# Peptides against a protein of PDB entry 9GMZ, part 19

Target 1, 343 residues: chain A of PDB entry 9GMZ
Amino acid sequence: TGFPLELLTRPATERLAYFENYTVAHPRLKEVYEILMRTIAEPAGASFIFVYGASGVGKTTLRLRVEQKLTELALPKLESDRARVPVVGIEAIAPESRYFNWKEYYTRALITLEEPLIDHKFDYGVRGISRDNFGKINVESKVVAPALRRALENALIHRHPDVFFVDEAQHFGKVASGYKLQDQLDCLKSLANMTGILHCLLGTYELLTFRNLSGQLSRRSVDIHFRRYCADSPEDVQAFKSVLLTFQQHLPLAETPNLVDHWEYFYERTLGCIGTLKDWLKRVLSDALDREATTITLKDLQKRALSVAQCQKMFKEIQEGERQLSETEADVQNLRSALGLGA

## One batch from the design tools (peptide; made by RFdiffusion4, then SolubleMPNN)

Design b1_p9_2_s4 (from b1_p9_2, 6 letters changed)
Fold by OpenDDE base, seed 5:
Structure b1_p9_2_s4 (fold): chain B 343 residues (1-343), chain A 9 residues (1-9)
Amino acid sequence: as target 1 above (343 residues)
Amino acid sequence: MTIEVEPAK
């Protein structure tokens, strides 16, 4: 089924909002969603979940869908436990300096954990943390990182979310030395252990560096690889074409554009990443709506495509990540074979 | 809204 035809008579803003607000439930997203939901429900002593994959593969979409679902599932319990937050999700900020800003991280985590308005007042036990008249957390500039950490630990214990999400978690790795990276991991591990809250770190393949540095995290972590679609896989190509068909049907335009016939060009400029594809189509749709165009042309697509140079850079980063995983998979197979276990 | 992927022919 396509978009609601009544949208063609609606304002451009509403037509664009329709396209922005729907999610294509593509096979890889469904797979990772089910694994993630199951792992959150039954962590089996895991303290961490690592979700890694290419930039633009759809990790943020995955997070938002899981957050939505966990919220829906928690609603009956939230009526009886007004202190509970079902899920909390933040995006890690790229440091402006060579060092990760823990003060900013803890501040943003606290602010996010207290949104939406929870009726139950909680004293964080830290001077300079208050609620405004709208119940939002205000953190005074004088509050130091160790105090913010204690406040966050207490808040996480009190609110007891099913999971704490950190998107763009590779930014924790932007430290000047390997020792500092280990210290960052130990800080995160300590936070998870002290609170008893499951942490899910979502990021690029740079997140694998975190996984490899902590043999202790590996024993208490679940790894989820959010793969892109690969052009060398007939199944992946078919899935990618099916996604294009679905987008084609859900672009609120008077004339349905033929995206599927251009699948190779879409693949070339997205590297099989559905988030990148959606963002591209969103830009093109916005341009078309601004011009009151009846359809999207190849020229309209070309105007908003990533450059070949951008795609080449992104592809090199993907290949390096996929290589590291392939080597790890081979090592596991070799170990299993050496142990007399089947591959 | 979540949309199921329709198989391309």
Scores: peptide ipSAE 0.138, ipTM 0.870, DockQ to the pose 0.443
Fold by OpenDDE base, seed 1:
Structure b1_p9_2_s4 (fold): chain B 343 residues (1-343), chain A 9 residues (1-9)
Amino acid sequence: as target 1 above (343 residues)
Amino acid sequence: MTIEVEPAK
């Protein structure tokens, strides 16, 4: 089934919003979603979940769908427990300096955790943290990072989210020294331990470096690899074509474009990453709607495609990440063999 | 809104 045909008579903004707001439930997204939801429900003593994969694979889409589902599942309990927040999600900001800005991290986490739908006022026990008339948290500039941490710990304990999401979590690893990176890991570990809240770190393959530095985090972490579609796999190619078919049916245009016939070009310029594909199609759809076009052409696609140089750079980053994972899998097999455990 | 993937033929 395609898009609602009534959208063809609607404003361009509504047509674009339709395309933005729907999610194609492609096989890899479903698989990772199910694993993540199960792990959140039954963490089995884990304090961390690491979700890693290529840039543009769809990690943010995964997070948003899990946040939505956790919220839906919590609704019956939220009627009785007005203090509870089902989920909290933030994006880690790239450090402007050689140091991660923990003050900013704690501030953003507090602001997100205390969004206005919660009638229950909590006293953070920290001077310079207040709520405005709309229930939004205000943090005075004089509040220091240790006080913000304590406020966040208290808020997380009181609100008891099922998971704390940190998107772009590779930014924790962008510090100038190994010692400081260990301190960042210990800080996150301490926050998870003090609050009892499960943390899910989503990021690129750079997150693997962060994960591998703490043998103590590895013992209390679950790994989820969000794989791209690979052109060397017939099943992955078929899945990618099926995604293109679904997108072409859900572009709110008068004439359905044939995206599937151009699958190789779409693959070349997305590297099998569905988030990159959706963002590309969104840009092309926006251009088509601005022109009141009836369809999308190959020229329209080419105008908004990533350059070959961008794709080559992204592909090198993917290959390095996939190589590191393959080596880790081989190391596990070698370790098992060395332990006398069969392969 | 979540849309199921239709298999390409």
Scores: peptide ipSAE 0.137, ipTM 0.871, DockQ to the pose 0.467
Fold by OpenDDE base, seed 4:
Structure b1_p9_2_s4 (fold): chain B 343 residues (1-343), chain A 9 residues (1-9)
Amino acid sequence: as target 1 above (343 residues)
Amino acid sequence: MTIEVEPAK
């Protein structure tokens, strides 16, 4: 099944929006989605979920699909509980300074949690936090980070989301010289414990550093590895080709491009990361629509590809993350063997 | 909108 053929007569903006808004339910995305949904439904005393994987593997797509599903599942309950928010999702920003800006983090979390469409007004218990005439949260500059934290704790307790998502959560690890990464983890742990809200941190393999630093978080965390497709696996290569086939059928162009025949080039420039692939194809589609082109060519793909240097850097980061996971798995096997538990 | 992956032949 391809794109709706009527899109060929529609404006370029509508054709691009179609491609942006659909999600290819590739095998790894489905697997991680089911694990994550199950873990959110039955956290079994966990306070944290860590979702880690390569940059561009599709973690943001995963988050958005889970947020959508949790919202849909909550709709019948929201009619009776007007104070409830089913899910909250934010992106952690890389600090411009040497210090993680907790004031900005708490402010963004509060703004996201308190969408204007929420009928039930809440008192944060903090002076200098108000709603404007449009219901938008306004935080006065005089409000300090500890007060914003208390406001967020109160808001999370009152709104009681099933999960609080933090995307790009590796940015919590970017602490100034002299700050312990442990202090950031203790801050997050305290927020989860004080609110009783399950936190899901999505990020790169840099999140593995969080797993290793807190033996207390490890007891209250669930780990989910969002793997890329690997060229050394015939099954993964077939899945990657199937994703390319699906994308070529859903590019709203007059002539269907042959992406599958170029699978090795797509793999070389995406490292098996479907998010990277989708973003590349979006750029190429946008260029094609701007030119009123009937199809996309290999030359069009090459113009918007990541450079070899970018791919080499990304691949080095992936290899280091995959190595650390393999070492951890080996350590577990060694521990089991040492305990007299069979492999 | 979610689209199922079609198997490559």
Scores: peptide ipSAE 0.121, ipTM 0.860, DockQ to the pose 0.464
Fold by OpenDDE base, seed 3:
Structure b1_p9_2_s4 (fold): chain B 343 residues (1-343), chain A 9 residues (1-9)
Amino acid sequence: as target 1 above (343 residues)
Amino acid sequence: MTIEVEPAK
């Protein structure tokens, strides 16, 4: 089934919003979604979930779909428990300085956790944290990071989300030294331990470097690899073509573009990352709508494609991440063989 | 909205 044909008579903004708001449930997204949902439901004493994969693979989409589902599942209980928040999700910001801004992180987490729609007022026990008449949290500049941490810990305990999501979590790793990176991990570990809240860190393969620094976290973490589609796998190629077919049917244009016939070009410029593909098509759709075009051409695609240089850079980053995982898998296999457990 | 992937022929 394609897009609603009525969209062709609607404003460009509505047509674009349709494309932005739908999600293609591609096989890899479904797989990772199921693993993540199961892990959240049954963490088995894990304090952390690491979801790693290429930039633009679709990690943010995964997060948002899990957040939606957890909210839906919690709705019947939220009617009686006005204090509960089913899920909280934030995006980590890249620090402008060589130091991660914990004050900003705690403030943003607290603001996100304490959404205006929560009728239940919570006393944070911290001077300089207030709610305005609209329920928005205000944090005065005088409030120090340790006080904000305590406020967040108390809020997390009181609201008791099933999971705390941190998207772009590789930004915790953008510190000048491995020692400072360990301090960031220990800080997150402490927050998870103090609150009893499961943390899910989503990020690029740079998150592996962050994960590997803490041998103590590894024992209390679940790893989820969100793989891209690989051109050397016939199954992955077929899945990628199927995604292109689905996108072409859901572009709200008068004439359905033939994206599938150009699958190799789409693969070349996305590296099998569906988020990158969606973002590319979104840009091209926006341009087409602005021109009142009936369809999208190869020339329109080429105008908004990532450059070959960008793709080469992204591919090197992917290859390094995939290599690191492959080495780890080989080490596991070697250990199993040495233990007599078989290959 | 989440949509299923249609199999490419």
Scores: peptide ipSAE 0.133, ipTM 0.871, DockQ to the pose 0.468

Design b1_p9_3_s1 (from b1_p9_3, 5 letters changed)
Fold by OpenDDE base, seed 1:
Structure b1_p9_3_s1 (fold): chain B 343 residues (1-343), chain A 9 residues (1-9)
Amino acid sequence: as target 1 above (343 residues)
Amino acid sequence: LEPIPSYVR
């Protein structure tokens, strides 16, 4: 099993696009995918899903795969309900100031929700929101955040997505004060409650701080930890090697590179994060294709590797996140013991 | 080591 051999005669752009669109169904991705799909199908009164994990673990890949699957599953229903959007996904923007830009958030959400696959034009009842000739939403600069919120609420109610994804959701937490963070949480909670739409926030371990600030959100949230592979786990090492083996078979090169023999180096420079690994291999593949190379060498890998200093910084952020989770798990166990529920 | 399940978009 490997890439289609016909790709070797195709342009570099097509060969690179093949690898970009290729996804390894690695154990952690599959596990989190199944949990997330089940939770979306049966939220059991939850209004929020929190998906947290290291940068580069593959959260965006997870989101895109869930979006694809939800779209596929909705196709039969979309034939009868032309107003429905199966899923909406946006990326939260880092605030330029100590304040989150809600106007920009609502605008991006509205634009994404109203992508032109839907012939059914809805009037949002908001002046300064229009559609262009291609069906794309145009929002005039004069439209204020409260009006955009109402438009988004109406759009979400009308389109009834199974889930609203917000990637890089840790950016909601980047505010000047705890009070403003609470106001932002209350704003998100209100949006979910007013629309009845399940929200899935994907982000780094900084989402844990966001989750812990609202006991009311915690009661209506499902948590999903997207773990990296750990070198101290033989099973995780085996899974990581299997990912390398799979990627080496799907690099559209004339000679299959031996990635597995360099697994320790790949682990050192990815920290067990498969997204980081894929991005690294993509850069190296692009370089190889530009040179019309038959294979990838260790020197090619080294040229595009993250620096040791970058890896050390990323590892500290991971360790802090994993520590916070471990403390939370211990606190839950201590609470259960204190309540007499046993271990 | 065996390849793990994979797919193309």
Scores: peptide ipSAE 0.029, ipTM 0.646, DockQ to the pose 0.862
Fold by OpenDDE base, seed 3:
Structure b1_p9_3_s1 (fold): chain B 343 residues (1-343), chain A 9 residues (1-9)
Amino acid sequence: as target 1 above (343 residues)
Amino acid sequence: LEPIPSYVR
């Protein structure tokens, strides 16, 4: 088990692309994947799914794997219903301004939903939305946000995706002082209600702030915690080492690097986040391929590692998120005890 | 999702 050996004779670009496209099916990713797929199949009246966890835990990888699987499952139906889109995935952009740019969000969502490969053209009834000769959606600058919202609502209803993914969804929370985060949630809730489309918001622990603001969203949301690996858990340490073992086998280099022997250093600089680990290894692999190196050394790893200061900042953000969840779990237990349901 | 090898000490 390892990379295809023929890659050693291929260009550096193909070798790098192999590793970029490679996904380690680590235990936490499998668990969250199964929960998410089940929830999408049977939302039980939920309008939202929240997937939260540390930055670099692998939420984008989770999204992409679910998008792929939903597309594969929909293929037989797409042959008969050419208007249907099985899944929509967008990344929310951090606003340059103090407020979230809804016009940009609706435009990007509409462009993503109306990918050129869709033969069935839909007329949105909105002047200034057109398709070019390649079928790509063009939105004129004169089109206002309410018109784009209506176009997106109509497109979502017509295309009927099983889920609408919003990655980096914590960026909805980046509102200026005096703007209510609640207004952003109410806007999203309205879009989900008007379209009947399940929304999945993926983001950092900053998404927990959204849960506290809307007791009404909590009744219609499913929450999925994508945990990191913890060094105080023997099972988590074993899983993390297994991930390192897998990555070392899938680095398309002539000599297999010994990553596992350096597991503590990898843990120190990733905080148990597999996405952070993968991105680090991608950078190091790129540098090694550029030098036509046969392997990766500890010195190569050190050159591309996150600084201790970056890791300390990330760790504080993780600890705060994990603390908030632990308090919520304690509150649930206290509520159960108070209700006479037992521990 | 492919299985990954288990690290055994």
Scores: peptide ipSAE 0.034, ipTM 0.777, DockQ to the pose 0.099
Fold by OpenDDE base, seed 4:
Structure b1_p9_3_s1 (fold): chain B 343 residues (1-343), chain A 9 residues (1-9)
Amino acid sequence: as target 1 above (343 residues)
Amino acid sequence: LEPIPSYVR
């Protein structure tokens, strides 16, 4: 089944929105989704979930689909508990300064947690936090980071989300020293412990540095590896081609483009990352719709492709991350062998 | 999540 054919008579904005909202349930996304949903339902005393994988593998798509599902599952309970928020998700931003901006982080978390449509309002216990006439949270510039932290702790306790998502969480690691990185982890650990709220950090393989630095977090964390598709695996190549076929059928164009025959070129410029593929196709679709084109050509794809230099840089970062994971798996196996547990 | 059709060469 392809896109609804009636979209061909609809505005370009609606056609683009259809494709943007369309999600291919590819095998790796489904696997990680099922593991993550199960872990959120039964955290078994974990305070953290780490979801790591290549940039553009689809971590944001995973987060949004889990947020949607948790919201749907919570709806019957939200009718009786109007104070509850089922899930909260933020994106960590790269600091402009040498130091992570905790004041901004806490402010963004509070604003996201306190949606205007929430009927049950509460006092944060912090002067300079208010709601406007539209119910939107306003934080005065004079409010200091420790006060914002207390406000967020109180809000998380009161709203009691099943999970707190932090996307692009590798940005917590952008600190000048390993000691400062430990301090950031201790701050996050303290927030999770004080609130009793499960935290899920999604990010690149740079999150492995976080896992390795905190032996205390490792005991209270669940790790989920969101793998890319590898060209050396026949099963992964087949899955990648199936994704191309599905996107080909769901591009709202008069003539179905042949994406599958160009699978090697798509693989070369996405490194097996489905998020990168979707973003590329979205850009190309937007250009095609702006020109009222009936289909997408190879030239249209080439115009919006990542450069070879960008792909080479991204691939080096992926290889280093995959290497670090392989070493960790080998170290675990060596430890098991040394303990006499067998291979 | 919508199912992906199997691609057969």
Scores: peptide ipSAE 0.024, ipTM 0.602, DockQ to the pose 0.099
Fold by OpenDDE base, seed 2:
Parts: C-alpha cells; structure tokens; sequence
Structure b1_p9_3_s1 (fold): chain B 343 residues (1-343), chain A 9 residues (1-9)
C-alpha cells in the first residue's frame, strides 16, 4: 500500500499536492478524533471543548477531519433544512496590539459561516453587512464590533451548526493582564450561551491558563489533551516508527526513502509531533521535486530540519505544559484538605 | 512494523 504509481508521471505540483492532502491516521489522532466526535454528538450540557497540545502535534488536521465528517453526516438533514450549516471552523488571529481584535474575529466567523452555495440567504438586520453577486458576505469597515457580534449570534442561531471551531485559540489569551483575559473568557462564554452553539477551542498549552481562570467555564467544558509521542514509552516509539513507515510509502518518489532507520533523528527534530514531521517532509519533498530527484537523502533532511536551539525551546514549552497537566499526589491531597475530606 | 491506516483528503 502506497501512493498511486501514476503520480510519478504527473507534474511536481500534483505530486506535492498529493502528499500535502495525505493524512496518517496515527493512534493519538484516532483517539482524540473519537473523543471529539462523541463529545460533539453528546455534549452533556457542556458549552466548550478545549483541545490542547504541543505546537505541531496535529490539531488543525484533527479539526479539518472532524469538519469533513460532520458535513458528511449532515448531508441527509441539509436536504430538508436549507438554512442549516453543519459545522463552522475558523482560525483566531494573533493581535497586532496587546488587545484581541474582536471585530476581525466576528467578521471572519460571519464570512466562514455563510457559504456562497447556501440557497437560503439570511438577513442579518445590520446595516453594512451585504452579499455580493456571488453570495459572499461583505462587511463594511464602518460596522462596529457590537453590531458584528449581534449579526454572528443571529447567524449561529439561524444556521445552527453542531459545533463552532476556533483554531489557534491561545491568541485570545495574548492580553497584557489577567483581568483582561477574564473579560475575553466571559465574552466567549456569553456568545456560547446566547447562541446555544457548542464551541471547540483548539490551541497550545497556553489554553490551560483559560481552563484554570474560570471555575464556571471549567464546569461547562470538556478537556481533551492531544499528546505527542514520548521516547520513554516503547508503545509510543513503535507508533512513531509506524508513522514514518507510512509516510515513506506515500512520498511520490521513484525510490522509496528509508525514513524508519533514521527514526531517532526524526524524533530529535520533531519531539514526537506528527504535524512537525509532516511539514518537515513536505519541505524536503518540495526540494527533491524541484531537483527532479529520485529519492530523498539524510543530507536533504538536514537542510530542512529545525535547529537544535529551536527544538530545545519547543521542548521546554512542551515540558511546562505536560507538567501543568500532571496531577501530583500533593495536588490531590491539597484539594481533599480544602474540601474538608481529610487525608 | 505495521503501516498506520491513512487517507487522502
């Protein structure tokens, strides 16, 4: 099992696009996918799902696969309900200032929610929101954030998605003070409550700060940790090697490269993060295709690897996140004592 | 090593 051999006669752009669109169904991705799909189907009174993990673990891939599956499952219902959108997914943008740009967030959400192919057009009741000749939403620069919020609330109620995804959600936390962070959380909580739409926030371990700041949010949230593979676990090492084996079979090159024999080097430069691994291999494949090479070499890998200094920085951020998720016996004892349960 | 199940988008 591997890539279609006909790709070897196709243009470099088509060969690269095949690998870019290829997804390995690795154990951690499957586990988190099943938990997320189940939680969306049965929220049990939750208003939020938090999906957190290392940068490059594969959170965006998870989101896109869930969006695809929810769309497929909704197709029969969309025949009878022409107003419904099954799922909405956006990426939060890093603020240019110390303040999150809510106006931009609401605008992007509205544009993404209103697919041009939706037959039933909704009137937002907000001056300066219109559709072009192609049915695409246009928001005039004069429209203020409170009006955009009302428009988004109305659109979410009318379109009734099963979930609203926000990728890179740690950007909500990029504010100068803890007080301002609480205001952002209350704003998100209010939006979820007003619309009745389940929100899924995907991001780095910086999302743990959000979980810990609001007991009310924590009670209404489901937490999903998207773990990396750890080199101290024989099972995780085996899974990581199996991912390398699968990728080497799906690189559209004339000669299959031996990635598995270099697994320690791949682990050293990815920290067990499969998204980081895939992005590295994409860069190396692009270089190989540009040279019309028959395979990739260790030297090709080294040219596109993250530096040791970058890996050390990323690893410190991972270790801090994993430490915050480690429930110690002392933490349990402190909670029990505070609750009056005793030792 | 067993290949991990995979798909194209």
Amino acid sequence: as target 1 above (343 residues)
Amino acid sequence: LEPIPSYVR
Scores: peptide ipSAE 0.022, ipTM 0.617, DockQ to the pose 0.909

